# Ledger of designs, part 281: peptides against a protein of PDB entry 7UQJ

Target 1, 160 residues: chain A of PDB entry 7UQJ
Amino acid sequence: PELYQNFNITPPRGVLFHGPPGTGKTLMARALAASCSSDERKITFFMRKGADILSKWVGEAERQLRLLFEEAKKHQPSIIFFDEIDGLAPVRSSKQEQIHASIVSTLLALMDGMDNRGQVIVIGATNRPDAVDPALRRPGRFDREFYFPLPDVKARFKIL

## One batch from the design tools (peptide; made by RFdiffusion4, then SolubleMPNN)

Design b2_p26_2_s4 (from b2_p26_2, 14 letters changed)
Fold by OpenDDE base, seed 2:
Structure b2_p26_2_s4 (fold): chain B 160 residues (1-160), chain C 160 residues (1-160), chain D 160 residues (1-160), chain A 26 residues (1-26)
Amino acid sequence: as target 1 above (160 residues)
Amino acid sequence: as target 1 above (160 residues)
Amino acid sequence: as target 1 above (160 residues)
Amino acid sequence: MKEREELQKKNAAGEEIIREVLPPPE
């Protein structure tokens, strides 16, 4: 509340950063964390990769997500950044689809269960916003989408 | 001209951007490409992920690297950016080590074979510079290393 | 040399990086410093926040600026990065306007007094280029402005 | 307890705690 109250920004419950690879989505999330951190009030930045949630946390992904959200809540104000959140997309096997569905369902529940999200921002970054489960893109979840265009060649040249 | 003339900087053939995740290595590579592009002279920016080279190009990685370097040479001035170049690190299986060794050997040869590198810059980004094959870090390859520190509070960074 | 030689870029004495928060201005400055550092020739990166100059250096800000420029000159080649340079903007109180005017005047003098700026680059970053004193934006000071566009202006302004 | 105090100290000290919560070691 207070951090975003100071900026008159309605804290996004979830922000989807989407755009081509290397458009600075991860950097932007870090820079938002840094810009929102004051000497009196530091933001804790949590980062996870969507692919790591599926591959490294096999069988514990839901528990690790819960722990992440609990830790973010304990270290408020905080940012949870999911890089490559489309890496939570269903893998082409039915078994992986079920695992994915459980992980996404857990993420949805963790998102929905944060009433006072004013101190925990969740940022998802993806190169493929259409590969992100539409349920994640609903109000109260990743309800704000930010396109990171390729810096168009024309805009880059005005930098000289 | 003058910025690098004033710094007497020899243009790096290869630049290794290393530092913690999301320190903006990819953004920097893009912004270098942007800052170097003028209305009359656009830099072509090529981006590849190290992990994609190993996983998506299985059996064609060497050919795709050759095509990439040929295309970069055709579109001079150009930047080739390898994001997560440590994703070219040996996967713990002997079969993947051999594939990795072939890909790295091809990259080394492509780097060494560019005499007129003045118009093609190769940037590697990694979170783990020590996981990058030391052969890639030799003179005439990624011979310049740039640490992207965390935005530490320190008023002065010796950018090593 | 060659990269910037290829782009006919005159080194800006002062570069104003402007654009919305988190567009990577600070990161860009750091990685410009990094990209300009070689094994033989490391660039010293000096970072200050505009707000810190006003708040932490009350009564010594001018002296600290002088020391900063002297230190940057001693450690050439160097980059002085002023993050949130608009934080040097007049705070709405008349007392702070006078302090600001003195600090800005000192910065202007330090900028103008560097004849051979070829080895000291000054980068200012701001989210509000219009809040930067127009005197800082004159030739020989922050005479090059680089817009860090919001990827989608509409999307990022929904964060702000 | 100690890790929380270190985090609170780092949070108090101005360090942006980028907690890369690494997955537990295999």
Scores: peptide ipSAE 0.007, ipTM 0.216, DockQ to the pose 0.045; fails the geometry check
Fold by OpenDDE base, seed 3:
Structure b2_p26_2_s4 (fold): chain B 160 residues (1-160), chain C 160 residues (1-160), chain D 160 residues (1-160), chain A 26 residues (1-26)
Amino acid sequence: as target 1 above (160 residues)
Amino acid sequence: as target 1 above (160 residues)
Amino acid sequence: as target 1 above (160 residues)
Amino acid sequence: MKEREELQKKNAAGEEIIREVLPPPE
C-alpha cells in the first residue's frame, strides 16, 4: 500500500517485463514479491512458466489459469508471475500459435476481470515482447512495460 | 501509491535489493521507477553506483550524497538507486573499509533524516548483503531486504 | 578477463545460485551472460540442464561435459550455466546417485582445469544446495554461493 | 542543463524502459 500511495501511482494490473534474456525479468518479479512480503504480511508469489502451462496442462491450460487467478485472489496480496509469457500468450496472428488463442483469450479475460482494488499483480516476463499478443499489452492488462536492458556486464560480475 | 495501500505496509525508506549479480536488482530498481512513473506523474529515478561515488568523488562523496538526497527530495516522488551499495557502504568493522566510514555515516544520517511522509525511496542493490554495514539494514534505513534470487534462466537467453 | 578487469574483480570459476524454485537463479545466469554481451563483444552463453545432460547423454555425459567446457573455452568470453545442477552433480555419498560419481568427478576436474585467467564462468543453479556434491562447492569450483531467498514481495510492488 | 541532457542521452541509449521511460537517472 504505502510505496504506491507515496508516489500517487495507480497500481498496474499487469506489468510486462521484457528485454534480453538474463536481464533479470524473472528475478525482478520474484524480487517484487519478496520486497512486498513482510514477516507480518507475506505476499503470495505464484510463478508459472508460459510454456510449462501449455505443455503440462494440455487441454486444461485455461482451467489452470482460472485456478491460478482464483488462488491468487484468495491469497491476496499476491503476485502472479508468468515467466516466458510469450510461450503462454503468443501473437494470435501466428498460424502455428493459433491453437493457443483460447488460452490467450482466457488470460485476457482473467486480467480484465481483476478488481483494480484487488491486491493481485500480474507480471509477465518475455524476451520477445513482439511475440506477446498485443491485446495483453493494452490498458488494464500488461499496461506497463519495463524493458530490461542488458545491464552493463561489468556491474553484474562486480556483484558476484 | 495504491499498490502499497492495498497491502497495508509501511513504506520503507530504504529497500535493500540483494542477491547475486545479474539478478536484476538494478533492473528492478529501474522497473520500480518506471512502474511508478505514469504519463501524468513521473517518478524521478536517481541512479548511483556505490563504487563510482567513492572513486569519482574522492573527498566529495559525502557532499554528493547530500546533494543526491536533496535533489531527490526536490523532485519527489523519487527513487534513489544505489547499485553496488556494498561498494559505498562497506562493513565498518573491516580495516580496509574504514576509510569509507564517514560516507556510510553520511548515508545513515541522510536516510534517518528522510521524512517518512516524503516520496523518496532509497533502493540499495548489492550482491553481498553481509558486506553492507549492518547499520544500513536497520529500521528506518534499508529495513526491507529483498533477495534477488537468480531468476530462472530459460526466459533469459531468448532475449539475447 | 575484460569484464572482470573492468570491475577489478577476480572472476569466480564457479558460482552456485541456490534458493527456492523460481527465485530467478536461471534467469540471473542468463542475465549475467546477456549483460556481458556488448555489440562489440558478445559473451557466449552455454546452458545445460543437469538432468538433461544425464538423461539425453546416457553414457556420454562426461564427453558432453568435456565438449561443453572446450566449446566454452573456444568461444571466450563464455558462461556455462547448469540449470538444476543438483540433477547433474548429486551428493557422492548417496547410494542412488553413485551412478553419477564419474560425471561429478568429470565436472570437478573440468572446473579445476579452468585457467583462472580464462574468460569462462560456470554458474550452477539449484533449489537444493545440500543435494549438490560438497566437492563442487569448494574453492576453485562453485566457490561463490548466492542464496536466492524468496524475496519479500510487499516492499517491491510498493515501488511499482 | 548539459548534464541532464547527457543523462537523458545515457538513459535513452540505455534502452532500459520501452513503454515507461524512466526519468533520466540523475
Scores: peptide ipSAE 0.005, ipTM 0.213, DockQ to the pose 0.049; fails the geometry check
Fold by OpenDDE base, seed 4:
Structure b2_p26_2_s4 (fold): chain B 160 residues (1-160), chain C 160 residues (1-160), chain D 160 residues (1-160), chain A 26 residues (1-26)
Amino acid sequence: as target 1 above (160 residues)
Amino acid sequence: as target 1 above (160 residues)
Amino acid sequence: as target 1 above (160 residues)
Amino acid sequence: MKEREELQKKNAAGEEIIREVLPPPE
């Protein structure tokens, strides 16, 4: 929220962080949440792992997504971070279980249901952006993507 | 390295970062690596995921661990970060495959073989510290533990 | 705090994060705050921007610094993070306004007045470490420095 | 409402997303 307010930019509804494992995607999301929080304006950070929503909430994953977005709205300004979002919303295939299709549909509807004026940012992280349903990667959803490249192993991490 | 040199403290060989998913363990490791780097003294950061070493290198995981530690020694000062280390070195059970026992044994030997004067820090991250072989959590190995709590959702991020 | 307690190390009073813009300094500070918090031990994170203390509190900046350190002491364990600290404590020049000299003096006194046993860590972030008053970079103040090198400069994290 | 409808129209039209490629950490 504040990041985009400080830039006079309409905050995207969703940001996709993609790049190889360990490029700092999850962390950047947490840090954004932290950096956007001030003493005057506390942000609420919600984190879920895509695979956990599927595995822990068999038959209730849709309800859990709805509850998550409701809690995020209740505690605005907020960030919803989905780690490994390709696990939650895999590309629609002819072999896709009806369960995954329903969860994807629910997530799409929840993202579409966020008012542009809402102080809720959704961040998805994945190692496989092409394994994320393209419907999530459309304007008003995850409409901004940030690639987190591998530090080339031979790159002398001048960071390190 | 430099963190501990600046403290006149013998650097621990290993640090275990544990806490719920997404608590920033991987980032903290990268950040420590970055923070220990100076213009005069570049650190080298090596990252591996525990499960990836098991799965990608069936029959070669021991060799890959040895090569990793050799590269880390060659590029001192360095940090070796194992994400999801419970996947690489699970608790020894009577049902544990010989492969896991051999990999654990190799990691133990590599950590024990680090000179206390070595400028190599090993950081392990896990969501399940109790799923890490207790032998790795002994002095001279992962002898320091850092708990990364969930920011409790109801915690008014006093951090935020 | 917990990082240093877990190491049986007297926590430094101050840590200077320096490096080019967008290297994750602010992010790291917040991640450290998050990582040092536990379910049993919540850390309190206070963030201020150096320029904001000078600009918003003309004539009250000293009082605001005192209040900040008092609140941090009251809510121990805590982290005080100064973003763009070079804006708060510029290098003493013959042309430096008396106001800046007074604010610098206040910050020095507040850092010196922290008990070594206090569970308050001060983190300063800057893109220009050489623009920070050298008096702040002395033992017992910002006595530890961490360089954050560029990931390639032009990634203005438009996230930031 | 209007901005939402425009975003939904853009979504339906399949417009490209803004992609920002961060450089590899050196």
Scores: peptide ipSAE 0.016, ipTM 0.214, DockQ to the pose 0.042

Design b2_p26_2_s4 (from b2_p26_2, 14 letters changed)
Fold by OpenDDE base, seed 1:
Structure b2_p26_2_s4 (fold): chain B 160 residues (1-160), chain C 160 residues (1-160), chain D 160 residues (1-160), chain A 26 residues (1-26)
Amino acid sequence: as target 1 above (160 residues)
Amino acid sequence: as target 1 above (160 residues)
Amino acid sequence: as target 1 above (160 residues)
Amino acid sequence: MKEREELQKKNAAGEEIIREVLPPPE
C-alpha cells in the first residue's frame, strides 16, 4: 500500500519502454497490464504496432487512433500498448513523412487530451528510442522512460 | 487497491530473486519497476551488476554504493536492482576477499540504514543464492526471496 | 495509487494466463508475485505444474491440492501458480479421464471454497486455453483471462 | 464460446482484453 500511497507523482500519460531487441518490453507491458488487472480490476489491454498504424490503417490511421483512445477511455481502466512505436517513424519517402507527421500529430493530441484522471495508461515500446519523435517524449506524453538493458547472456539462456 | 491495502506485511528493504539462469529475474525486476511506475509514480530504476561493483568501481565501490543509495533516496520512489548480486562473492584471492568483505559490509550498512519509510526497494538477482553472503539474506535486508524456477521447456519456447 | 484505488472490481479467485508458447506467462506470474510482494507484503508464491499434479501425485493429487490451498491460506497473502494448467487435461485414456475429472473437481471445489476475502490468488498458465476444462473458466474460478500474444519477432530476439 | 471468440478476435486484432487478474490477497 504505502509504496503506492506516498508517491505524490503525477501519473504519466505515457511510458516508453526502450532497450535492445528482446529485453522483454512487450512482455513487460503485458506484465504490467496483468499486474494492474490482478488487483480488483479488469484492465483492458489494447495493443497496436507502430508499423500497423502506418500500413494497415492507410488513410484511416488518425481515426483508428481516436477510436482506440475512445475505446480505452470507455473501458477504463485500460492500457494502450504501442509495440514498436518507432515504427511510426517515417520511411524514406516524403509521402510517408507527411503521413507520419499527421499520425504522430494525432497521437500527440490524443495523449495531450487525456485527462489526468483518466485511468488510461499508454505504453510505447521501442528498440530505437532515437527513432521516436521527440515530441512524443515530452511531459504529458511518454514522459517516463524505462531502459530495458540486455539481460546478461546467462539470464538470456534461462529465458531460452 | 485491496490487494495492496490488506497486507499488513512490513515492506522488505530487499528482495532476492533467485533461480536457474534465464528465469527472467532481471526482466522481472524491470517489470516490477515498470509496474510500480505506471501508477501515478515515476519510479527511478537503478541497475548495477555485482561484478561491476567489484571490477569497475575498484577502490571506490563503497563510495559508489553510498552514492547509489543516496541517489535512490533522492529520487524516491526508486528501485535499486543488483543484477548478479552473487558477483559480489569473493574470487579466490585473499585481496578479493577483503574487498568483498568491505563492499558487502557497506551494502549491509546501507540496507540497514534505510528507513522503513523510504520508498527505496532493493532487488537482488542471483543464479547462485548460496553464493550470496548469508548476512545479506537476513531480516531488514534481502529478507524476501523469490524463486524463479526454470520455465518449463514449453514456456521457454514461447518467450523465444 | 489511483489506478489501484478506483477499481471497484471483485477479486478474481483465479486468473488464466493464456497465449502462444513463450509469451512469458510463467515469467509474468512471477512478476505479479514479485510486484505484489515488494509492496509491504510478503507474498508466498506456490508453483505447481498441471502435468505434475497428474503424474507425480498419482493417487494423492486431490489431497496435495487441498494441502496446497491450505498452505496458501496459512501463508496469506499468497499466489498459487499452476503452470501448464492444461496439463490437467485428460490424456487419451479413460482412466486418465476419470483421474482428471476427480482432480479438476477438487480444484473447482477448492477455488469455489476460497472466501472472496481470502488473500490467495490462483494463476493458471496455459498454452492451450481450449484444453482447460470450461468449468475452471467460470466466474469465481479462472474468471479472468489474459492473453499473451506472441511478442513480435523483434521483441522475441531481445529476450533471446 | 462467443466471448472467447471475441476475446481471441480482439486479441488477434491486438486488442488484448486483460480480464481481471488477481483477487486481493487477504
Scores: peptide ipSAE 0.000, ipTM 0.196, DockQ to the pose 0.093; fails the geometry check

Design b2_p26_3_s1 (from b2_p26_3, 13 letters changed)
Fold by OpenDDE base, seed 3:
Structure b2_p26_3_s1 (fold): chain B 160 residues (1-160), chain C 160 residues (1-160), chain D 160 residues (1-160), chain A 26 residues (1-26)
Amino acid sequence: as target 1 above (160 residues)
Amino acid sequence: as target 1 above (160 residues)
Amino acid sequence: as target 1 above (160 residues)
Amino acid sequence: MKELEELIAAGLARPLEYPDESLERP
């Protein structure tokens, strides 16, 4: 208790995992879900690919997002993991990607609508954090970011 | 060298990593490359996505594969990692996937053409091993398969 | 607030990764270190093998451990990763392993001496959690345990 | 793994310090 109070650690609602492809973002998210599961408290892990939501659910992507968040809330504690979230939530200012503005807006609203009391964490993974709408990267949404570098071959991870 | 001789272990030419998405297949391949790299012997790691080769190199995918294998041989010891190899090498018998038969044939030929003396290992990762052409999963190609299970939620957090 | 209270989440001082060899324990530790580094906050990753500390630093292992912890504290936020920690911290009740009791005692003292405010996390990896001194697996030390199941290795990763 | 989540959630998740102090998260 006191240690968390001393660190002023607020639980993230959303966490963005970013870094080069194959750096273990998706594995980490699964590992987190498994790690947070105990016999007493199982975490439900929901995984979606951003591009799959756009391609498979044309015209229903917003509804699918809503259903996903409701299901996650129903099965709390839960992790919603969006792999390749830059495919789901492209930068709204891009002329080519304006078609998905409604999906991005739905995701924003769903993240904002998560009760602070909700035991639902959203993890987004991307190889291109700058391709994700900056509105998603704000406090109360993906307000925590984790960089997954390439495994440096050199023994000294100077993660500079 | 000597340890392989004593165990009569032929180094695999190809290794198939298969299992659910985000089980660390790509990360493991990178870690293997990093772990096998010493200051004296650096392993060159080449990564390609199967779908990227098909989508980005339409009509040149065969040439790009050839160049990749030649570059890997030039920079040996090397690992060639194909992420989502089921996207590159679909089952030839599938009527929908006949369009890629030439690319699959090129990959087969490149794997068969790897000298036993070459310090080049090919790792393919897939979420769908049965979607990969069975010809790739034969001796002298991806003749070694490793399943990446979901992180077993079951392993007791003894939160003592 | 309430979410953390419900999770009774205390930041671990130490985390034990356990499971069969080649399950990605070392990889996960590196991926964690990497994921936790941002442009604003670089995590320093220190890696040691337990057996290497015993074999290479005969008579100086205690000093090397102290130096490692001081260096990690100096370069915080830091992760200290002990690979094969069962080689470093054998069960004290084993007659053959009494020679290492001083090293184990030093590691215990170093883990106990980590300020609750220190941004240093210790990760131990082992294939044999029951070979690790139970004193290390207590609250405030390696009080958190993660099992790494075998990838269902149908084919031997003889990474030789 | 819970502890890895806790570790990652607690130890690693720095809030982006947005300079605007004003949004006291209750």
Scores: peptide ipSAE 0.039, ipTM 0.358, DockQ to the pose 0.041; fails the geometry check
Fold by OpenDDE base, seed 1:
Structure b2_p26_3_s1 (fold): chain B 160 residues (1-160), chain C 160 residues (1-160), chain D 160 residues (1-160), chain A 26 residues (1-26)
Amino acid sequence: as target 1 above (160 residues)
Amino acid sequence: as target 1 above (160 residues)
Amino acid sequence: as target 1 above (160 residues)
Amino acid sequence: MKELEELIAAGLARPLEYPDESLERP
């Protein structure tokens, strides 16, 4: 019986980290990854930049996303961290974004297809949450959002 | 004898933060800026991405760098943070990188031209220190380098 | 329009750097001190190990803390860095820690007595934030905490 | 932060292995 059942916390499928650049979103994702590690159970951390998936894999981006999620599932428990996720899944603007629309659709399907028993968490980081397709910000996807404020000098960074 | 190490620390003109992505280089630079600022003495924090300077300011990147340094000097004490500085100042490879060579030359001149009296610190962040032009990594420029490691697995990052 | 983030930054009286050993906490504190120093305004960096204050100054540790803060105040702007601050200010457990309790009380009073206008920043570093007296982690003391992730084992911190 | 930690700790209640090799480079 998976120990997840004892935490009455429905684990989010996706967590969106948003806030100004350099607020430690990526550090936090790595930190959270590292925090959850033990010698007995290693979390695999996958990192991708949103723009890299689009630029390096023109025409294969959907396949690369599928492979990423398959690999993450194979290496459970795992975190998939998408840095600059707004680059991967921009708000569907004009007709020219059909390629982006398909990638977003694939990401949506992959997030939806993550069985609740899957020990795969997706963390998206963005400086512009409003530039992320709202379909990704729905329940069962990036259904939890965490704001990373600028380190104001008055802001107690409780990095506990 | 109280070894008050009066670190006659000649303030670095430039500090290079290097290490894997998401190690908190940018967060740290902001935290530094924040920690060193007081109500009496606000540190102005300038942030630029290396790639943005090249992509947005094709042909004007040198001017934009000059303006940035002038503005930083005007708003002393200040930190200029270059995120992804390897994107701004790649190692001079082939003859076709004349544009990048000129930008690097301008950045070198600006860092050299920062009078020791200027309360302007330049922080460069990179995931690839070896992809940064070695001329930037010399004394009087990015003469201090700080490695930001990946959070190791065994550390429970309690990010409370 | 350049987002001059005029951080209206109330300087923290204390910043707690926490995270596993070797994560660059001490390095960062030194880098901060170095970075915030200029030729016009040298930051005096005071470094103490928590255990050294207890071991070297048995019965005089409180006086040494007072002298340290007085000297830091005299040499403003200054940073007092306590490495291994959990050794200085352990969580008050058993009756035998009366000596530590007095030292902690003195440190609390010294941090509280730092006028907000005092350009003295206290940085505490610990590998065990939960081993630091919670009274030190309150507002007006170590009211900012920064987590330092473990370095990935293979990556030598080249702090050049 | 605590809620995030609890949430991610709940989701990540499995311990993390950083792959030695940066999966960042294809």
Scores: peptide ipSAE 0.038, ipTM 0.357, DockQ to the pose 0.029; fails the geometry check
Fold by OpenDDE base, seed 2:
Structure b2_p26_3_s1 (fold): chain B 160 residues (1-160), chain C 160 residues (1-160), chain D 160 residues (1-160), chain A 26 residues (1-26)
Amino acid sequence: as target 1 above (160 residues)
Amino acid sequence: as target 1 above (160 residues)
Amino acid sequence: as target 1 above (160 residues)
Amino acid sequence: MKELEELIAAGLARPLEYPDESLERP
């Protein structure tokens, strides 16, 4: 607690993990939840996939997002992890675009409505950061981005 | 290769990584590929998703699997990583079941047809090991299984 | 631990994580510890900093290393993570060189004395792999190395 | 990563005492 008071670091509301598939974005989010969790202060980890929000909850996706954020707030300190958040990006079909736009708008509103004082962090993971709506990547939303490179294959096994 | 020659350890043809989503199965497969690669001996890493094999290559999935295994053999030492290999499991729809059964049969034949001397390892990753066809989990195929648990948050850092 | 037993990969006694600062070496080590821990089989994670071993334990560093390895063995399966392991490398000052050489020698002996069957993994992290004593990088010690590339620091802080 | 851990830890370490600004339901 005290260490964070001294560093005028506005803690991010949202963090975007981006990089190739299988770079450990999801693992990292879980690891961060685990590392920040103590016996005294357990962090609740919520995971959703962008594609699941669209496909499983057609017509109720907004409500499910609201419930997710309410539940995360109720169980704070919390991490909400959106895997494949690029799956929330509007697909160019007009009817899907309206549905997608509404879901993204709801997510934007939920991120904006998170009091800066709440113990809820949102982590988005994507393989395509440029496919994520620029509105999500603005200050107060996913304001920090972390690149997950491919593990560079230069493990020199010198078998001596 | 030389390490496997000395230890009389039949290198597994196939390894199944199973565990909850975001436990680092894909990252581990990449890290293993990286760790086994030297400057003199680069390991070629091939990645496919189970769902992509079914959805993108409807009617050509078998051919694409054959080409993948041929390419892996050509570029040996190689790792073939199948992410979401449970996605190759038959979905209960009869027409899809026949297509899935044929693809799985092709994969079985390709794994069985891999000469034990081939420097090709197949890694399958799944969140649902019980959804993977038991035929794939037999000796000479995915004969080794590795559980990737969730990072249990009870890393009690006793800072003593 | 179980992952290494099943791969018929001789579990590395030591793994060296190297790469620029902030690349996630420490976090990956924690993630691996957490991912290998199950409800039935908790992995105990021990963390030390190279600089802390030298600075906090002047004259007792060797004893503290021995105690650490004994404790890790007692609480196996265990991961010992040495952050900034390059901080154990001899600084070219003669008096420090002797102290550092003795600490490194103790670490070497402890790593060599670990029975390959022990469920203790040592992970070293460094920003300067070339500053790590070559003796630590030999087979049976830190025999595997993983490069953590810089996240391409397009943290585009568009402070717009 | 350390920075990320610190950032995430900072976000999670915020004092609970701030009044629940109720997400205004639109």
Scores: peptide ipSAE 0.040, ipTM 0.365, DockQ to the pose 0.030; fails the geometry check

